# Ledger of designs, part 216: peptides against a protein of PDB entry 3HUF

Target 1, 320 residues: chain A of PDB entry 3HUF
Amino acid sequence: MWIIEAEGDILKGKSRILFPGTYIVGRNVSDDSSHIQVISKSISKRHARFTILTPSEKDYFTGGPCEFEVKDLDTKFGTKVNEKVVGQNGDSYKEKDLKIQLGKCPFTINAYWRSMCIQFDNPEMLSQWASNLNLLGIPTGLRDSDATTHFVMNRQAGSSITVGTMYAFLKKTVIIDDSYLQYLSTVKESVIEDASLMPDALECFKNIIKNNDQFPSSPEDCINSLEGFSCAMLNTSSESHHLLELLGLRISTFMSLGDIDKELISKTDFVVLNNAVYDSEKISFPEGIFCLTIEQLWKIIIERNSRELISKEIERLKYA

## One batch from the design tools (peptide; made by RFdiffusion4, then SolubleMPNN)

Design b2_p27_1_s4
Fold by OpenDDE base, seed 2:
Structure b2_p27_1_s4 (fold): chain B 320 residues (1-320), chain A 27 residues (1-27)
Amino acid sequence: as target 1 above (320 residues)
Amino acid sequence: SELEKLKEKEIEELAKEENKNDDAEEN
């Protein structure tokens, strides 16, 4: 989200969130959803127009700001952004930090981008929430992104957590739910004047982890917990691969169960399969190797004695 | 929309008209 603040009390000591939309900025306007009053004798009555665009798809992957357009309204002293005079037709900015000088005002409006980028685990939930969140200036998407700050857990009643949720947890992403999204949607009017009124996502996250036995106490309990073990997996998802890497596993990839030969079995402690392959092919599993799903692996990983548990399962199948 | 652009332009022209007698000081 864009936040503006200023020195010299020209914004009355307030920090303001700017959502996507158009604002008239000047000395002789009243603060509302479309106007920003700035108090200085060197500022024109209606000095500039600010237009903040909704986030682009690129902004989701980069964690970049919503585009910020500034136009001078034919003022006596003009407008500058980052010491550069704004062009006659307005200029657009993608920098995370903007120093906006209105006329000869000795104080600048400081606009800064607070990164908030929400990944969804479920496409239906993304479809439901994306429009509203984009109108808040929040980039949203489904695909993994290094810019992701928050992850929306899919709450299907009675289901295990997804691979995406497991990976988001191990990446130390703030996991949130639909309740947090509902709160974000309702605060739009109240947070205009005070950025501190934004709901705390960390409190939501703590509550999710505390109340769900499918999560370990911390990501650190799981990261590298399987160091020294080797697995093989189907080349199906990048997230599954990255999850297994974060566990400290040496990973071999294969394209089909038919590629699991005696050589692969000799160097691999276990095989990780997706649910569909596990359920369909369980009768045809190669002899002498431990096959499990990511969800079955996760149930072992969340235990404090995960290394002993997995070693015991590997040994059990060598003697079966 | 084209209607939004027209409204934005009208707001800009009104603002420019208000600024013709700009009392902004050099301080």
Scores: peptide ipSAE 0.281, ipTM 0.873, DockQ to the pose 0.763
Fold by OpenDDE base, seed 5:
Structure b2_p27_1_s4 (fold): chain B 320 residues (1-320), chain A 27 residues (1-27)
Amino acid sequence: as target 1 above (320 residues)
Amino acid sequence: SELEKLKEKEIEELAKEENKNDDAEEN
């Protein structure tokens, strides 16, 4: 989200979130959803227009800012952004930090991009929330991205957590739910006066983890917990591969169960399968190999003695 | 939308008219 602040009390000592939309900025405007009052005698009555665009799909993958347009409104002293005079038709900016000088005001408006990018595990939840979140200047998507800061867990009552949720947790992404999204939708007016009134996602996250026995106490309890073990995995989702890497596993990939030869068996402690392959091929598992699903592996990994548990299962099948 | 662009232009022109009597001071 874009946040503005300024020195010299020209913004009344307050920070403000700028959501996507158009703002008239000047001395003789009243602060509302479309106006920003700036207190200086060197600033024109209606000095500049700020327009913030909704996030693009590219912004979701890069964590880049919503496009910020600045136009001078034919003022006596003009407008500068990052020491450059704004062009007559306005200019657009994709920098994360903007120093906006209105006329000859000795104080600048500092605009900065606070990265917030929400991944969804469920396409139905994305479809429900994407429009509202985009209107808050929050990029949204389904695919894994290094720019993601928050992850919306799919709450199906009585279901196991998804691989996406497991990976988001280990990646130290803040897991949130619909209650937090609802809260975000209500603060839009209150944060005009004070950007610090944005709800803390960490409390929502703590409550999710505390109330769900499918999570360990921290990602650190699971990260590298299987260091020194080797697995083989069917060429599945990138998230599944990255999840197993975060567990500290050496990973070999194969295309079919028929590709599991004696050499691979000799180097592999266990085979990780998706649920569909596990259920369909359970009768056809290679002899002397421990095969499990990611969800079964997760149930082991959340236990305090995960290494001992997995070692016992590996030994049980090597000597069976 | 085209309508949003028209409204934006109208807001800009009104703002420019108010700035014709710009009382902004040199600090």
Scores: peptide ipSAE 0.282, ipTM 0.873, DockQ to the pose 0.793
Fold by OpenDDE base, seed 4:
Structure b2_p27_1_s4 (fold): chain B 320 residues (1-320), chain A 27 residues (1-27)
Amino acid sequence: as target 1 above (320 residues)
Amino acid sequence: SELEKLKEKEIEELAKEENKNDDAEEN
């Protein structure tokens, strides 16, 4: 989200979030959802228009800011952004930091981008929330992104956590739920005066972990916990692959269970399968190899003695 | 929407009109 602050109390010593939308900025406006009062004698009554665009799909992958348009409103002294005079038709900015000078005001409005990028595990939840979150200037998507800061866990009571949730946790993404999204949606009015009133997702995350025994104590407890082991997996999920990499596994990929030969079995400790393949192919598993799902692996990896547990399972099947 | 763009343009023109007698001072 865009946050503005200013020197010299021209913003009354407060920070403000700028959501997507249009703002008239000037000395003679009242602070509301469409106006930003700036207190200086060197600023025109209605000095500039700021337009914050909704996030693009590209912004979800890059963690880049919503586009920030600035237009001077035919003022006596003009408007500058990053020491450059704003063009007559307005200029658009994608920089994460903007120093906006209104007229000859000795103090600048400092606009900075606070990255918040929400990944969804479930397409239906994305469809439900994307519009509202985009109107908050929050990029949203389904696919893994290095720019993701938050991950929405689907609350199905009594279900196993998804691979996406497991991976998000190990990637140190803040896991949130629908309750946090609902809370975010209500904050729009209160944060106009004080950007510090933005809800902290960390409390939501702590509560999720505390109330769900399917999470380890920390990502660090699981990262590289299976270093030195080797697995083979079906080349079906990038998230699954990345999850196994974060566990410190050496990974071999195969396209079919029929590709699991004696050579592969000799080089791998276990085979990781998706649930559909595991359930359909149980009868046709290669002999002498430990086959498990990612969810079964996760149940082992969250245990304090995960390495010993995995070793015992591998041994049990090699000598069976 | 086209309507939003029209409203935005109207707001801009009103703001520009207010600035014709710009009383902004040099600090």
Scores: peptide ipSAE 0.281, ipTM 0.873, DockQ to the pose 0.744
Fold by OpenDDE base, seed 3:
Structure b2_p27_1_s4 (fold): chain B 320 residues (1-320), chain A 27 residues (1-27)
Amino acid sequence: as target 1 above (320 residues)
Amino acid sequence: SELEKLKEKEIEELAKEENKNDDAEEN
């Protein structure tokens, strides 16, 4: 989201969130959803137009800012952005930090990009919320991205935690739910004068973790918890691979269960399978190797004695 | 959208009209 602040009293000492939309900025406007009052005698009555675009798909993957357009409104002293005079037709900016000088005002409006990027685990939830979140200047998507700051957990009562949710937790993404999205949708007008009134996603996250026994106490309890162990996995999802890497596992990949030979078994402590392969092929598992799903592995790694539990299961099958 | 761009232009022209007697001071 774009946030503006300024030195001195030109923004009344307040920080303001700018959502996607158009704003008239000047001395003789009243603060509302489309106007920004700036208090200086050196600023024109209606000095500049700011237009913030909705996020692009690229912004979801890069964590880049929504495009920020600035146009001078034929003012006596002009407008500058990052010490450069704004062109007659306006200019567009993709920098995360903008120093906006209105006329000869000795104080600049500082615009900065606060990254907020929401990944969804469920395509139906994305379809429901994406438009509203984009109108808040929040990029949204389904695919894993290094730019993701928040992850929407699907509330299916009695469902196991998904691989996406597991990975989001371990990479320290703030897990949120539909209740947070609902709350976020209501604050658009209240944060005009004070950007600090934005809902705290960390409170939502703490409540989710506290009330759900499928989560460990912290990501740090699971990160590298299986260091020194080796697994083999089917060459499938990148998220599953990255999850196993975050556990500290050495990972070998195979294309089929038939590729699990004696050499692979000798180098591998256990095999990780997806649910479909596990359920279909459980009758044909190679002898002398521990096969489990990611969900079964997760149930072990959330335990305080995860290393002991894994070792015990490996030994049980090696001597069976 | 094209409609949004038209509304932006109208808002801009109204704002420019108010600035014709720009009383901004050299501070």
Scores: peptide ipSAE 0.285, ipTM 0.876, DockQ to the pose 0.783

Design b2_p27_2_s1
Fold by OpenDDE base, seed 1:
Structure b2_p27_2_s1 (fold): chain B 320 residues (1-320), chain A 27 residues (1-27)
Amino acid sequence: as target 1 above (320 residues)
Amino acid sequence: MEEEKKKEEKEAEEVDEFDKKKEEEEE
């Protein structure tokens, strides 16, 4: 989201979130959803127009800002952004930091981008929330991104957490739920005058983790917890691969269960399967190897003695 | 300090005059 602050109390000492939309900026406007009052005698009554675009798909992957357009409203002294005069038709900016000078005002409006990108685990939830979140200037998507700051957990009551949720947790992404998204939808008006009124996602995250026994105390309890073990997996999911890497596993990939030969068994401690393959092929598992799902592995990993538990399961099947 | 204040006041007057003239040209 874009946040503006200013020197010399020209914004009345307040920080303001700018959502996607158009704002008239000037001395003789009243602060609302489309106007920004700037208190300086050196600023025109109606000085500039700010236009913030909705997030692009690219912004979700890069963590880039919503495009920020500035137009001077034909003022005597013009408008500058980062010491450059704004062109007659206006200019667009993708920099994360903008110093906006209105005319000869000695104080600048400082606009900065607060990175927030929300990943969804479920396409139905994305479809439900994407429009509202984009109108807050928040990029949204389904796929993992290095720019992802928040992850929406799918709340199916009584189900195991998804691989996406497991990976988001280990990646130290702030896990949130639909209740947080609902809260975000209500704050749009309250944050116009004070950007500090944004809801704390970390408090939501702490509550989710505290109330769900499927999470370890911290990501650090699981990261590299299986260092020294080797697994084989189907070459089907990049997220699953990255999850297993974060556990410290040496990973071999195979294309089908038929590729699990004696050589692979000899160098592999266990095989990780997706639920569909596990359920369909459980009768045809090769002898002498431990096969499990990612969800079954996760149930072992969240235990304090995960290494001992996994070792016992490996031994049990080698001597059976 | 006094010279800076006088400069700011003059710039403010120049802005107000320009804004007024623009308003009169749009009517």
Scores: peptide ipSAE 0.409, ipTM 0.889, DockQ to the pose 0.744
Fold by OpenDDE base, seed 4:
Structure b2_p27_2_s1 (fold): chain B 320 residues (1-320), chain A 27 residues (1-27)
Amino acid sequence: as target 1 above (320 residues)
Amino acid sequence: MEEEKKKEEKEAEEVDEFDKKKEEEEE
């Protein structure tokens, strides 16, 4: 989201969130969803137009800002952004920090990008919420991204957490739910005058962890917990691979269960399968190797003695 | 301080005159 603040008192000492939309900026406007009052005698009554675009798909992957357009409203002294005069037709900016000078005002409006990027685990939830979140200037998507700050967990009562949720947790993204998204949808008006009123997701996240026994106390409890073990996995999702890497596993990939030869078995402590393959091919598992799902692995990893538990299961099947 | 204030006042007058002229041209 874009946040503006200003030097001196030209913004009345307040910070403001600028959501996607158009704002008339000037001395003789009233602060609302489409106007930004600036208090200086050297600023025109209607001085500039700010237009913030909705997030692009690229912004989801890069954590880049929503495009910020500035147009001077044909003022005497013009408008500058980062010491450069705004062109007659307006200019667009993708920098994370903008110093906006209105005319000869000695104080600048400082615009900065606060990164918030929400990944969804479920395409239906993305379809439901993406429009509203984009109108808040929040990039959204389904795929893993290094720019993701938040992850939406689908609350299905009695279901295991997904691999996406497991990975999001270990990656130290803030896990949120639909209740937080609903809350975000209501704050748009309240944060106009004070950007500090933007809700923090950390309380939602803490409540999710506290109320769900499928989460460890912290990501640090699981990160590198399986260091020194080796696994083989079917070449499936990137999230599954990255999850296993975060556990400290040495990973070998295979394309089919038929590719699991005696050599691979000799070098591998266990095989990780997706649920579909595990359920369909239970009868065709190679002898002498421990096969498990990511969900079964997760249930072991969340235990304090995860290394001992895995070692016992490996030994049990090696001598069976 | 006084020269800076006079400069700011002059710049303010110049803005107000320009804004007024623009308003009159848009009517």
Scores: peptide ipSAE 0.409, ipTM 0.889, DockQ to the pose 0.749
Fold by OpenDDE base, seed 3:
Structure b2_p27_2_s1 (fold): chain B 320 residues (1-320), chain A 27 residues (1-27)
Amino acid sequence: as target 1 above (320 residues)
Amino acid sequence: MEEEKKKEEKEAEEVDEFDKKKEEEEE
C-alpha cells in the first residue's frame, strides 16, 4: 500500500494510506476519500492530482508498487517528484519512495510503498477476494512468489493442511484467514487519517497457529529437522520440492515409480509421493522402501520427536 | 531569518494572486 507522510505539519502530523483511486491535493480541499489537504501558504488551493492504479499481475511477482501518477494542476510553481519537475501531461512513477514537492513548499510529501502481497491457496478464495484486495492496492495470486508477504489459509473444517500452507509457514510467510480479509476490507475509511489503524496480520497469524494443532510453534521447529536424511520425490510440484529442501532433506527426483532402481533405494531413506500417485500405486510400491505423502510426512514433522519417528519407520521397512 | 521569512511571505502572496486570477478566469 502507498503511505504518505510529511514534515512541517503540512499533513497535520498524520500518516495516510492511499488506496487505488484519484486524489486532488491542495491547500483548500477537505480531507476525504478523494482529497488530500496540505497546509502551506506556498501551495495552491488545488495543486496536484495523484492517481494510484490498481496492482498489475507483474506487481504480484515483483512486489512492486501500484503505479503512482502525479499531475500538476497548472500551478504557479509546479510540482516536483524526486527533484524532477512533473511534465505538463503528468508523469507515472514505479519507485517505492517518492518525494513530492508542491510548488516552493520547503517540506515534501514523502510517499513510500509498504509491501503487502497476498497469495491464495484456493482459486475460489482468490476469485472471491481479489477484486476487493486490488482496490486496496494489494496484489494477489495463486502461484508462489518471492514477493509474497501473506498467505491465505483455506479454513475447510476437518481438512488437512495443504502443501501450500505448509510451505508458506516454513517460508515464514504470514498466514492469514478469511476473518483477517474481512476485517481488512472494513478499515478503508478509518485509515484515511491514521495509517496506524491497519489491522495487525501478526496477531491473526499467532491466533491461527495457537488454535491449530497442525502447526508447530514456529517454523524453526521444522526447518532442517530432517537434516542428514535422504528422500526421492516424483518431479511434480516445485512447492513440494522447496518444502522438502527446507526440512534439510537431500532430494532425488524421478519421473515414474519405474525409475526407482536398486541404486536409488540404497541411497534413499524414503520416497515422497503426491496423493494421487500414492492412492493409485500403493499396491505396486517398490520393495524395501518407505513411501509416504507430503501430508503424512508433515504429521510426523510437527511432532517433537520427528527424527525418531522417521527413523523407526525407515527401520521397520528396511527389515520387512 | 527575517529575509527568509519575507521571501516566503512574498512567495505566498504570489501563489494567492495566481490562484485568484485562475479562479476569476474559470468563473
Scores: peptide ipSAE 0.407, ipTM 0.887, DockQ to the pose 0.744
Fold by OpenDDE base, seed 5:
Order: sequence, then C-alpha cells, then structure tokens
Structure b2_p27_2_s1 (fold): chain B 320 residues (1-320), chain A 27 residues (1-27)
Amino acid sequence: as target 1 above (320 residues)
Amino acid sequence: MEEEKKKEEKEAEEVDEFDKKKEEEEE
C-alpha cells in the first residue's frame, strides 16, 4: 500500500494510506476519500492530483508499488517529485519512495510503498477476494512468489493443511484467513486519518496456529529438522521440492516409480509421493524403501521427536 | 530568520494572487 507522511505538520502530523484512486491535493480541500488537505501558505488551493493505479500482475511477483501518477494542477510554482519537475501532462512513478514537493513548500510529502502481497491457496477464494484487495492496492495471486507477505489458507473444515500452507508456514509467511480479509475490507475509511490503524495480521496468524494442531509452534521447529536424511521425490511441484529443501533433506528426483533402481534406494532414506501416486501404486512400491506422502511426512515433522520417528520408519522397512 | 519569513510570506501572497486570478479566469 502507498503511505504518505510529511514533516512540518503540513499533513497535521498524520500518516495516511492511499488506496487506488484519484486524490486532489491542496490547501483548501477537505480530507476525504478523494482529497488530501495540505496545510501550508505556499501551497495552492488545489495544487496537485495524485492517481494511484490498481496493482498489476507483475506487482504480485516483484512486490513493486502500484503506479503513482502525479499531475500539477497548473500552479504558480509547480510540483516536483524526487527533485524533478512534474511534466505538464503528469508523470508516473514506480519507485518505492517518492519525495513530493508542492510548489515552494519547505516540507515534502513523503510517499513510501509498504509491500503487501497476498497469495491464495484456493482459486475460488482468490476469485472472491481479488477485486476488493486490488482496490486496496494489494497484489494477489495463486503462485508462489518471493514477494508474498501473506498467505490465505484454504479453510476446509476437517481437512489436512495443503502443501502450499505448509510451505508458506516454513517460509515464515504470515498465514491469514477470511476473518482478516473481512477486516481489511472495512479499514478503508478508518485509515484515511491514521495509517497506524491498519490491522495486525500477526494476531490473526497467532490465533490460526494456536487453534490448529496441524501446525508446529514455530517454523524453526521444522526447518532443517530432517538434516542428514535423503529422499527421492517424483517430480510433481516446485513447491513440494522447496518444502523438502526447507526440511534440510537431500533430494533426488525421478520421473516414474520404475526409475527407482537399487542405486537410488542405496542413497535414499525414503520416497516422497503425491497422494494420487501413493494410492494407485501402493502395491508396486519398491521393496526395502519407505514411501510416504507429503501429508504423512508433515504429520511426522510437526512432532517434537520427528527425527526419531522417521528413523524408526526407515529401519522398520530396511529390515522387513 | 526574519528575511526567510518575509520571503515565505511574499511567496504565499504570490500563490494566493495566482490562485485568485486563475479562479477569475475560469468563471
């Protein structure tokens, strides 16, 4: 989200979130959803127009800002952004930090981008929420992104958490739910006056973790918990691979169960399979190797004695 | 300090006069 602040009390000591939309900025405007009052005698009654675009698909992957357009409203002393005079037709900015000087005002408006990118685990939830979140200047998507700050878990009552949720947790992404999204939809009016009124997603996250026994107490309990073990994985998803890497596993990939030879078995402690392959091929598993799903592995790694549990399962099948 | 305040006051007057003229030209 874009946040503006200023020195010299020209914004009345307030920080404000700017959502996608158009704002008239000046001395003689009243603060509302489309106006920003700036208190200085050297600023025109109506000085500039700020236009913030909705996030692009690219912004979800990069964590880049919503495009910020500044137009001078034909003022005596013009408008500058980052010491450069704004052109007559307005200029657009993709920098994360903007110093906006209105005329000869000795104090600048500082606009800064606070990155917030929400990944969804479920396409139906994305379809439901994306429009509203984009109107808040929040990029949204389904794919894993290094720019992701928040992850919306799929709430299926009584189901296991998804690989996406597991990976988001280990990446230390703030896991949120629909309750937080509902709260975000209501803040638009309250944050006009004070950007600090933005809800803390960490409280939502703590409540999710506390109330769900499928989560460990912290990501640190699971990260590198299986260091020194080796697995083989069917090449199914990059997310599954990254999850196993975060567990500290050495990973070998194979294309089919038929590619699991004696050499691979000799170097591998266990095989990780997707649910479909595990259920269909249960009878055809190679002898002398432990095969499990990611969900079964997750149930082991959330236990305090995960290393002992996995070792016992490996031994049970090597000597069977 | 006093010269800077006087300059700022003069710049403020120039803005007010310019804004007033623009309002009168738009009417």
Scores: peptide ipSAE 0.409, ipTM 0.888, DockQ to the pose 0.750

